# Peptides against a protein of PDB entry 5HOI, part 206

Target 1, 351 residues: chain A of PDB entry 5HOI
Amino acid sequence: FRYMPFSPAGTPFGFTDRRYLTMNEVGYVSTVKNSEQYSITVSFFDVGRFREYHFEDLFGYDLCFLNEKGTLFGQSKTGQIQYRPHDSIHSNWTKIIPLQAGERITSVAATPVRVIVGTSLGYFRSFNQFGVPFAVEKTSPIVALTAQNYRVFSVHYSQFHGLSYSLSELGTSSKRYYKRECPLPMSLPNINSDMKKDANLDYYNFNPMGIKSLFFSSYGDPCIFGSDNTLLLLSKWRSPEESKWLPILDSNMEIWKMSGGKETTDIHVWPLALAYDTLNCILVKGKHIWPEFPLPLPSEMEIRMPVFVKSKLLEENKAILNKKNEIGADTEAEEGEEDKEIQIPVSMAAE

## One batch from the design tools (peptide; made by RFdiffusion4, then SolubleMPNN)

Design b1_p21_5_s3 (from b1_p21_5, 13 letters changed)
Fold by OpenDDE base, seed 4:
Structure b1_p21_5_s3 (fold): chain B 351 residues (1-351), chain A 21 residues (1-21)
Amino acid sequence: as target 1 above (351 residues)
Amino acid sequence: SEEREKKRKELAKRIQELLAE
């Protein structure tokens, strides 16, 4: 097994000179080979909010993470990282991550407030958005990272233990774990069954873990989309004993249903984000399971889990809070209630 | 909601378009 550089929804070159470094709900980052150089383009879905930009990449960035404020780039072998704000208010910065012999940066993540670097030896490095370091921690080998605000979802791989995950919060003074190297119940790609098609072998060589993407939902729940095309959501992650992975969407089954039960073996879902109760994704037709160029418009797939219950319970809880405030009850609204996980009633979780 | 049903119809339409290609 070789640790490969991972970026959320990144695509291989295949037989082309171009690929997507990453894509999500904000946009997509592409790179094109230009002899010994690369040209990187950062494109956005909301063209009214953001301006597309490009630059020449002399380093061959193979890691990328896009957020609403900027793009983080990384070079897996050299340890170079670059953060590029989308606006001109903040300057670009570059840093070299010290790597041991044979160590690779395997994943990078960036939020408006944090930069995270994970390595094949399990070094977890945290920075602020300006590249000021907070800490270096030794974990199991990191294969994937995503982050939202101060929260980090990390996937780890051990030859002995398989896949594990961590969920942590990177405060100003400390790192808190909600989950620490817990088993991740995701199936690895089956080399023998799926590799009969050359296109699947190319993707496996690019991404041996089969993690198409990982992200936080709009509600701050960790999500992962594996090679089985099932969207997993980590529920009740604030309660260690109640925490569970929920298969909230079988995308193959949903495509099959929406087709009217036709053969859909050449239609693929490429995940971008989970917004409320809809998977934002690219529908891909063809031999390759990943989007080619030009990028199709995103599609929305409704998840069947009662995330509707979370939105409705949020509205009901807001309505209850507003009613309590109107009644002039001096209930000290503990400022800490906004970050409480909405408990879905068991009756609604069974529908 | 009416919006969900609209999104579902749009998805179904897009899948049918892809199947016809």
Scores: peptide ipSAE 0.557, ipTM 0.945, DockQ to the pose 0.514; fails the geometry check
Fold by OpenDDE base, seed 5:
Structure b1_p21_5_s3 (fold): chain B 351 residues (1-351), chain A 21 residues (1-21)
Amino acid sequence: as target 1 above (351 residues)
Amino acid sequence: SEEREKKRKELAKRIQELLAE
């Protein structure tokens, strides 16, 4: 096994001179190899909100994370990271992460308030958005990271224990764990069955874990999309004993149904984000399971399970709260209710 | 909802377009 640099929805070069470093709901970052250097372009889906920009990359960045405020780049071997705000108000900053012999940066994540670096030796490094360090923690080897606000979803790999995950909050004074190195029930790529096609071997060499992407939903639930093309959502993560992974979408089955039961073996889902009750994704046709250039327009795929119930219950609860406020009942809105995990009625989880 | 049905129709259309290529 080799630790490879992971970025959410990143694509391999294949036989081309270009690839996507990362993509999500905000946009996509591409790199083109030009002799000894790279040209990086940061593109956005909302062209009215953000201006596309490019720069020359002399370092060969192989890690990337895009958010609404900036782009984090990393070089897995040298330990160099760069944060580039999308606006011109904030300055770019560069830092070298100290790496031990054979250590690699395996994943990076950035929010408007935090920068996270994970390594093949399990070093978890946290920074603020200006690159000021908070802490260094040693965990199991990190293979993937994503973050939203102060929350971090990390995936770990051990040769003895397989895949695990952590969910943590990076406060100002301390790191809180909601989950710490708990088993991750995700299927790894099957080397023997899937690798008979050259295109699958190229992707496996790029991403041995088969994690196409990981993200937080719009509701702040950790999501992971593996090689089996199933979207998993971590439900009830605030309640340690009740927390479970929910298979909220089988994307292959959904494509098959939406085709009218035709052969769809050459149509692939490439995940971007989970917005409310819809997976934002790229539909890809061809031998490669990843998008080529130009990037197709995103599509929305509806999920079947509890996030739709959460949205409906949130709307119903908001409608009840609005009605209570109209009736002039001085019920002190306990500030603590917004963080109460919406209990999904068992009846709606079975349909 | 009408929006949900619209999204499903758009997805179905896009899949049929891809199947025709």
Scores: peptide ipSAE 0.558, ipTM 0.944, DockQ to the pose 0.522; fails the geometry check
Fold by OpenDDE base, seed 2:
Structure b1_p21_5_s3 (fold): chain B 351 residues (1-351), chain A 21 residues (1-21)
Amino acid sequence: as target 1 above (351 residues)
Amino acid sequence: SEEREKKRKELAKRIQELLAE
C-alpha cells in the first residue's frame, strides 16, 4: 500500500497529458502537463455566476479542492498549498505545510471559512480561509478529506484496522467530534488477478482506496462513493449510538434499470455531489471508469434506498410520527434550528 | 413530481444515447 494524494472526483493522467484535479457541483479543475510545468484551468458549470480562469503551475499541484468561493491547491511532497479566490477582489495566498521525512499531504479541503490539511502520518491541520493556523492534531493516517462550512469529514487508514472515519466541527475555540475514528464499512478495491490487465490497474495505482469521491449532502450528511459504485450516506450522525451508513444508491443497478435491462458494463457513474434526493454525476462510456476530455454535461440520478433499508426507515418514520403525535404541541423549546436532525425525507421510502 | 419525472426521462435518454454509441 502507498499513500496517494486524494482529491474529490480527481482523475488520473492515464496515457494522456491531462487530468481533472477535482470536480464537484460547482465545477471542475483540470491540469495539463506542459514540459516541466502545468497549466491549471478552473472551470464552472454555472458560467453566468463564475468566470473560468487559468494559471501556470510551476509546483505540480496534485491536490485540489473546489468550493463556491475559491480553489485550494496542494503539492503532496513539498507541502506547498495555495488558495485562489474566484473573485479577484480577494488575494491569493500560499504557504508551506511542514512535513516530516517521508510524510505526504494526502488530502486537502476548503470551505469559505476553513482550510484543512491531512497527512500520511495523521497530522490534521486546520486554518481559516486566510491561512491563519488554528490547531495541529495527531490522528490515524488521513487518506481523504471533505468539508462543508465548519464541518469536516475525514477518512483514515490503518494497516491493522482498515478504514475509519471522523466527523468533526471546527469552531473558533475548539474542535468538536461527532464521530472519532469509527469503522467505515466500505469495501476496498479487490485486487483480483484479472485487474492486473485492465485500465482499472491505472486507477488503482492512482487511488488504492477506490474512493471516487466524498462530500457533504445539501442536508449536511457525510457521503462517500467507493469502488463498488454504491453511494453511502451517514445517517443520524448527531446521535452517536444511532448513527449508521445507508447504501442510498447502487449506481450500477440504477443504470441497468434505466437502460431497460441491457448490458451496461461499459457505462460508469462518476460522482460529483448529492443535492437533496439526486446524485449529480458524470456518465462515462468506455474502458476508463473516469471522465476524459471534454467533460460531458452532468446528469442527475435519483437516490433509492434498498428495499430492506426502506422497510426499516418506514418503521422508524412511523415511530417518529407517533412520538410527535404523543408530544403535544406546547413545547416551543427554541432549540436552534441548526440542530434539528434532518430525517431522510419520507419520499425516499415511497418508490 | 413533474420535475423528477423530467430528470428521470433525461437520464434514461442519456443512457440510451450512450448505449447507441
Scores: peptide ipSAE 0.555, ipTM 0.943, DockQ to the pose 0.558
Fold by OpenDDE base, seed 1:
Structure b1_p21_5_s3 (fold): chain B 351 residues (1-351), chain A 21 residues (1-21)
Amino acid sequence: as target 1 above (351 residues)
Amino acid sequence: SEEREKKRKELAKRIQELLAE
């Protein structure tokens, strides 16, 4: 296992000279290799609210986090971070994070009020939006970060304990934990089954945890989208005893249903954000599970609890077809596919 | 809601477009 730099919905280069450093509901950040340098572009979905900007990157930023006020960049090996406000009124700032031998920045996050840096040794560093440090905490090795306002969702990995998560609030004087290194019930990528396709190996080498993205919902609930293409939401996180991960969307199942039960193995969901009851995502066609260039327009996918696995539904549908063929009745298949998906009530949100 | 049904139709349309490529 190797700790790799993680950014929300970041894509590998693959065989290309370009990739997305990050993308979410605000926009997408791309980087292009230009010999010994990189050209970074920060693009936005709301072109009326934000202006696209570009700059030359001499450092090779491999970490990125985009929010409504600015973009945080990081270089995993050198420890350099840069914050670039979208508004030209505020100055860019750069800082070097001190790294030990072999330590890497594994993830960065930024809100309008906080900057967070996580490392492969489990150093959690917090700053304000101007790069003034608050604290350094030692945790289990950090593999992913996201943040909303003062809240931070962190994912940790131990070779002995697997995946864990923390949910914390970064006040002015102290860090409060709502959850501290609790088990994360997310499946890791299955190397042996999925690696038969070269495209899956390239993605695994880029992101060995298979975390496509993590974000907070519009209701402030931590969300994670793993290699199984299931969206998990942390419900009732304010109540430690009542808190649970809800599988609120099987995106492979939803694509299959929306296709009319066709083969959809070459259609992939790339997660951006959860807004109310809809996953904002990119639909990707092809061998690669990630979006290429140009970026397709975002799509909205309704969230539902997957009660049935695709395999069971396919077995049931085959059994129904076999029974219909035995009865010889051209009874129009009433598409009474009972929508066995349970809608998550808004009351399952923690806020 | 009417909005959810609209979003579902848009998603279904986009998936059918991708299946035709």
Scores: peptide ipSAE 0.556, ipTM 0.941, DockQ to the pose 0.648

Design b1_p21_5_s4 (from b1_p21_5, 13 letters changed)
Fold by OpenDDE base, seed 1:
Parts: sequence; C-alpha cells; structure tokens
Structure b1_p21_5_s4 (fold): chain B 351 residues (1-351), chain A 21 residues (1-21)
Amino acid sequence: as target 1 above (351 residues)
Amino acid sequence: SSKRKEIRKKFAERVKKLLAE
C-alpha cells in the first residue's frame, strides 16, 4: 500500500499528458504536462461569475482543492502549498509544510476561512485563509480531506483498523470534534475483482482508497463517494449516538434503471457535489471511469435510498414477462416496436 | 415534484444518448 495524493474528483493522467487535479460544483482544475513543467488551468461552471485563468506550475502540484474564493495547490513530496484567490484583490501566498523523511501531504482542503493540510503520518495542519497557522495535531494517517466553512471531514487509514473518519470544527481558538476517528463503513477497492480491466488498475494506482470524491452537502452533511459508486451521507452527526451513514444513491443502479435495464458497464458517474436532493456529477462513457478532455457538461441525479437489488428487479421483470407470455398466447402480437421500458412498479412513481 | 420529474427525465435522456453513441 502507498499513500497517494488525494484531491476531490481528481483524475489520473492515464496515457495522456492531461488530467484534472480536482473538480466540484464550482469548477474544475486541469493540468497539462509540458516537458518538465505543468500548465494549470482553473475553469468554472459559472462563466458569468468567474473568469478562467491559467498559470505555469514549476513545482508539479499534485494536490488541489477548489472553492468559491480560491484554489489551494499542494505538492505531496516537497510540502509546498500555494493558495490562489480567484479575485485579483487578494494576493497569492506560498508556504512550505515541513515534512519528515518519507512523509507526504496526502490531502489538502480550503474554505474561504480555513486551509487544511493532512499527511501520511497523520499530521493535521490548520491555517487561516492567509496561511497563518493555528495548530498541528497528530492523528491516524490522513488519506482524504474536505472542508466547508469551519468544518472539516477527514478520512484516515490504518493497516490494522482500515478506514476511519473525523468530523471537526475549526474555531479561532480550538478544534471541536463531532466525530473522532470513527469507523468508516466504506468498502475498499477489491484488487482481484476490479483489476480485470487495465483502466481500473491505472485508477487504483492513482487512488488506492477508491475515494472518487468527498464533500459536504448543501446542508453541511459529510458525503463520500467510493469505488462501489455508492454515495454515503453522514446523517445526524450532531447527535453522536444517532449518527449513521446513509447510502443515499447507488449510481450504478440508477444508471441501469435509466437505461431500461441495458448493460451500462461503460457508463460511469463521476461525483462533483450534493445540492439538496440532487447529486451533481459528470456522466462518463468509455473504458475509463473518469472524465477525459473536454469535460462533459454536468448532470443531476436524484438521491434515493437503494431499496431495490438488481437481481430482484430482473427476477420480477422475468416473472412479469413470463406471466405476459402465458396470458398473451391467445392474442396476435402486433409487431409494434414497444419500447421495452422496464415498468418501474407504480409504488415508486407515487412518492 | 415537477422539478424532480424533469431532473429524472433529463438524466434518462442523457443516459439513453450515451448508450446510442
């Protein structure tokens, strides 16, 4: 196992000179390799609100976090971080994070008020938006970070304990934990089953945790989207005893339903954000589970508790078809191209 | 809601389009 730099919805280079460093509801950050240098472009979905900008990256930034006020960059090996406000009124700042031998920055997050750096040794470093440090805390090894306002969702990994998470609030004087290194009920990528496709191996080498993204919902609930393509939401996190992870979307199941039950093994959801009751995402077609260039337009998916198992729906549809064939033996089948829309049971249309 | 039905329709249309490509 190797700690790899994680950025929300970041993509590998694959066989190309280009990748997305990060993407979310605000926009997407791309990097292009130019010999030993990189060209970074920060693009926005709301082109009326923000202007696209680019710069030369001499450091090889492999970590990124985009928010509504700026972009945080990081270099996992050197410990360099750079914050670039989108507004020209505010100056860029650069800082070097001190790293121990073999320590890497594994994730960075930025809000309009906080900058967070997590490392492979579990150093959690907090700063204000100007790069002024607040504290250094040692936790279990950090593999992913996201933040919203003053809140931080951190994912930790231990070889002995697997995945854990923390939810904290970074006040001016103190860190408050709502959750501290609690078990995260997310499946890790299964090397033996998923690695049958070369594209999955490339992605696994880029992101061994299989965390495609993590974010806060518009309601401020921690969300994580794993390799199983299930969106998990942390519900009731303010009540420690009532807090639970909810599987609020099985994206593979939803694509399969929307296809009319066709094979959809080449259609993938790439998560961006959760806004109210809709997942903002990129629909990807192809061998790669991640978006290529140019970036497709975002799509919206309804969140829904996975009540139905694919096998049961297929069995029920077969049973309905068999019953129709038993009843339909007496009436001449007019050859009409009946679009075999899988009739979703009426009980699901009424809610 | 009508909005939810529209979101579902747009998503289904996009999936169907991708399957035809």
Scores: peptide ipSAE 0.564, ipTM 0.945, DockQ to the pose 0.885; fails the geometry check
Fold by OpenDDE base, seed 2:
Structure b1_p21_5_s4 (fold): chain B 351 residues (1-351), chain A 21 residues (1-21)
Amino acid sequence: as target 1 above (351 residues)
Amino acid sequence: SSKRKEIRKKFAERVKKLLAE
């Protein structure tokens, strides 16, 4: 096993000079080899909201995280990170993360308010959006990160314990854990069964954990999409004893159903984001399980929430909304960016 | 909902198109 740099929905170069560093619901970041340099392009799905931009990368950024305000880049070996706002109002900043001998940055994440760096030795480093450090914590080796607002979903790997996950909130004064290094019930790629296709070997060498992406849902639930093409959602994470991973979509099964039961071995789902009750994804046709160039338009897949879990999610989100409405009456204007928990549209309560 | 039916229809049409290519 080798620790590889992970970015959400990042693709390998394969036999090409180009790859996607990351992609999500906001857009996609591509890099092209140009001799000893790279040209990076940050592209957006909403061309009316953001302008595509590019720059020359002299560092060979192999880590990326895209959000609505900017793009975080990282170099896994050197420890360099760069944040680039999408607007021209805010300045770019660069920082070197101190790495020990043999340590690698394995994942980076950025929200409008936080920057997170995870390493192969389990150093968890937190910063504000301007690169001011908050803390350094030692955890199990980090293999993947995502973040939304102040929340961080981290995946850890141990040779003895396999995959684990943490869910934490990075407040101003302290880190809160909702989950701390709990077992992650995700299957690792099976070398013997899956590697019969050369394309699968290339992907395994790029991403040995088989985590195609991880993200937060629009409701703030941690989601992970593994090599088995199943979308897992962490339900009830606010209640430590009730928390469960739910298989909310078997993408292979859904493609098979939509085909009318035809062979669909050459059609692949590449996950972007979970918005409400739909997985935003790229449908890929071919030998490679990842999208090539040009990027196809995103597609929406309906998820299947278990009826019993749907009702509870609705109750939990109503209870949170009611608590926010109760708290919002008495607490004065402390400028804490209110965790805008998206109101469950009334339409989802009726199905 | 009508919206979910439309999403499902669009997805099915896209899958069928890819299978025909």
Scores: peptide ipSAE 0.566, ipTM 0.945, DockQ to the pose 0.524; fails the geometry check
Fold by OpenDDE base, seed 3:
Structure b1_p21_5_s4 (fold): chain B 351 residues (1-351), chain A 21 residues (1-21)
Amino acid sequence: as target 1 above (351 residues)
Amino acid sequence: SSKRKEIRKKFAERVKKLLAE
């Protein structure tokens, strides 16, 4: 097994000179090979909020994380990281992460307040937004990272135990764990069945874990999108005993339904972010499961609550309505509310 | 209800467009 650099929704070069280093709801970062150097472009979906910028990359950055304040770059082999604020008010900074022989940076994440570096040996390094170090922790080998504010979602891999995850909060003085190296119920790519197509083998060589992306939802829930094209959401993560992974979207099944039951083997969902009850994604047509150039406009895909979660929401809403009716005798029950969208209570996402 | 129906409609239209290409 070889640890590969992971970035959220990053794409391989394939047979081209260009790829996406990362993409999310903020924008997309592309790199183009120019002989011995690379040209990096940071592009935004909201062109009114941010100005596109580019620079020459002499280091060959293979790791990237984009947020609303800046872009973090990393070189997996050399240990070099660079943070570039989008605004020219703040200076760029560069740091070298000390790596052991054979160690690689496997993932990087950045928020407006934290920078995180994970390695193939399980070194978890935390910094502030200015590159000042907080701590170094030894964990199981890190294969993917994402972060929102002070929270970090990390995916770990062991040859003996498979995939695990951690959810932590990086305070000023200490790291709190909500989840620590718990089993991750995500299927790994099946080499024998899925690798019959050369394009799938190229993607597997780029990303052996098949994690297309991981992010926090708008409610702050950890989300992961695997090779099976299922979106998993970690529900009730504040309650250790109640925490569970919810399969909130089978993207292949939803595309199939929306097609009217046609063959959709050449239509792929590329995940960007989860905002409320919608997956922001790129719809990809073709042989490659990833977007090519130019990047298509993002699409919104409705998520579906699992039937067992939907039933609980109906029971809770009935219980709330019954309590309101016990307090308020005189208001005529307008029968027409059966078609009310079951508002996902912010509590189910935020607890 | 209306916004969700619109999102679903737009997504279905995009999928149908991609199937016709």
Scores: peptide ipSAE 0.564, ipTM 0.942, DockQ to the pose 0.585; fails the geometry check
Fold by OpenDDE base, seed 4:
Structure b1_p21_5_s4 (fold): chain B 351 residues (1-351), chain A 21 residues (1-21)
Amino acid sequence: as target 1 above (351 residues)
Amino acid sequence: SSKRKEIRKKFAERVKKLLAE
């Protein structure tokens, strides 16, 4: 296994000289390979709010994170990072992250107030938006990062324990954990099933974890979109005992339904962000599961619990009810068909 | 909501367009 540089919704080069370093609801960052140099373009979906800009990259940045205030770049091997504000009010800054022999920066994240660097050895480095360091923490190997405001969602990998996640808040003086290296119930890509298509092998070599993207929802909930094309949302993360991953969208099933039950093996969802109850995404048609150039306009998908999960929840609720009834045999409780409405989070019920 | 129905309609139209290409 090799730790690869991860950026949210980043794409491989494939057979081309260009790729997306990252994309989200703000915009998309592309890089074009020109001999020994790269040309980076930072593009925005709201062209009225932000001006597109480009620059020559002499370092070969392979890590990127875009936010509303700037773009963070990183070079996984050299440890160089650069923050570029979108406005001219603040200056660009560069920093070299000290790396041990064989260590790689595996992911970077930036908010308007924090910069985070994660490494293959599990070094978690935090900075302010000006590159002033707060702390260095040793964790399990970091494979992906995202951040919103002061919160960081980190994904970790161990060869022995598989995928785990942390959710933390980076205050001014201290890091608080809401979740610390808890099991992440995401399936890894299955090499044997997916490798029958050359296009899937290229993507696997680029991203062996199959994490297409991770982000915070507009409500501040951690979201992850894996190789199974299911959007997972971490619900109730403030309550450690109640916290759970919810499969809030099966994108393959939703495309299949929208097709009228046709074969949709060539249509793919590429996740950008979750805004309220709607996944912002790119619809991709073709052999590649990732968007090519030019980037299609974003699409909006309604989030919904997969039908199969609803059936399992009904079966589990029936099994829990049956176990309760086996213990409490004596009382003539009437056959009220309490249609126990699975409490869909109130935010989904109000529209 | 009416907005949610519109989002669903636009998405379905886009999927159908991609399937016809």
Scores: peptide ipSAE 0.564, ipTM 0.943, DockQ to the pose 0.638

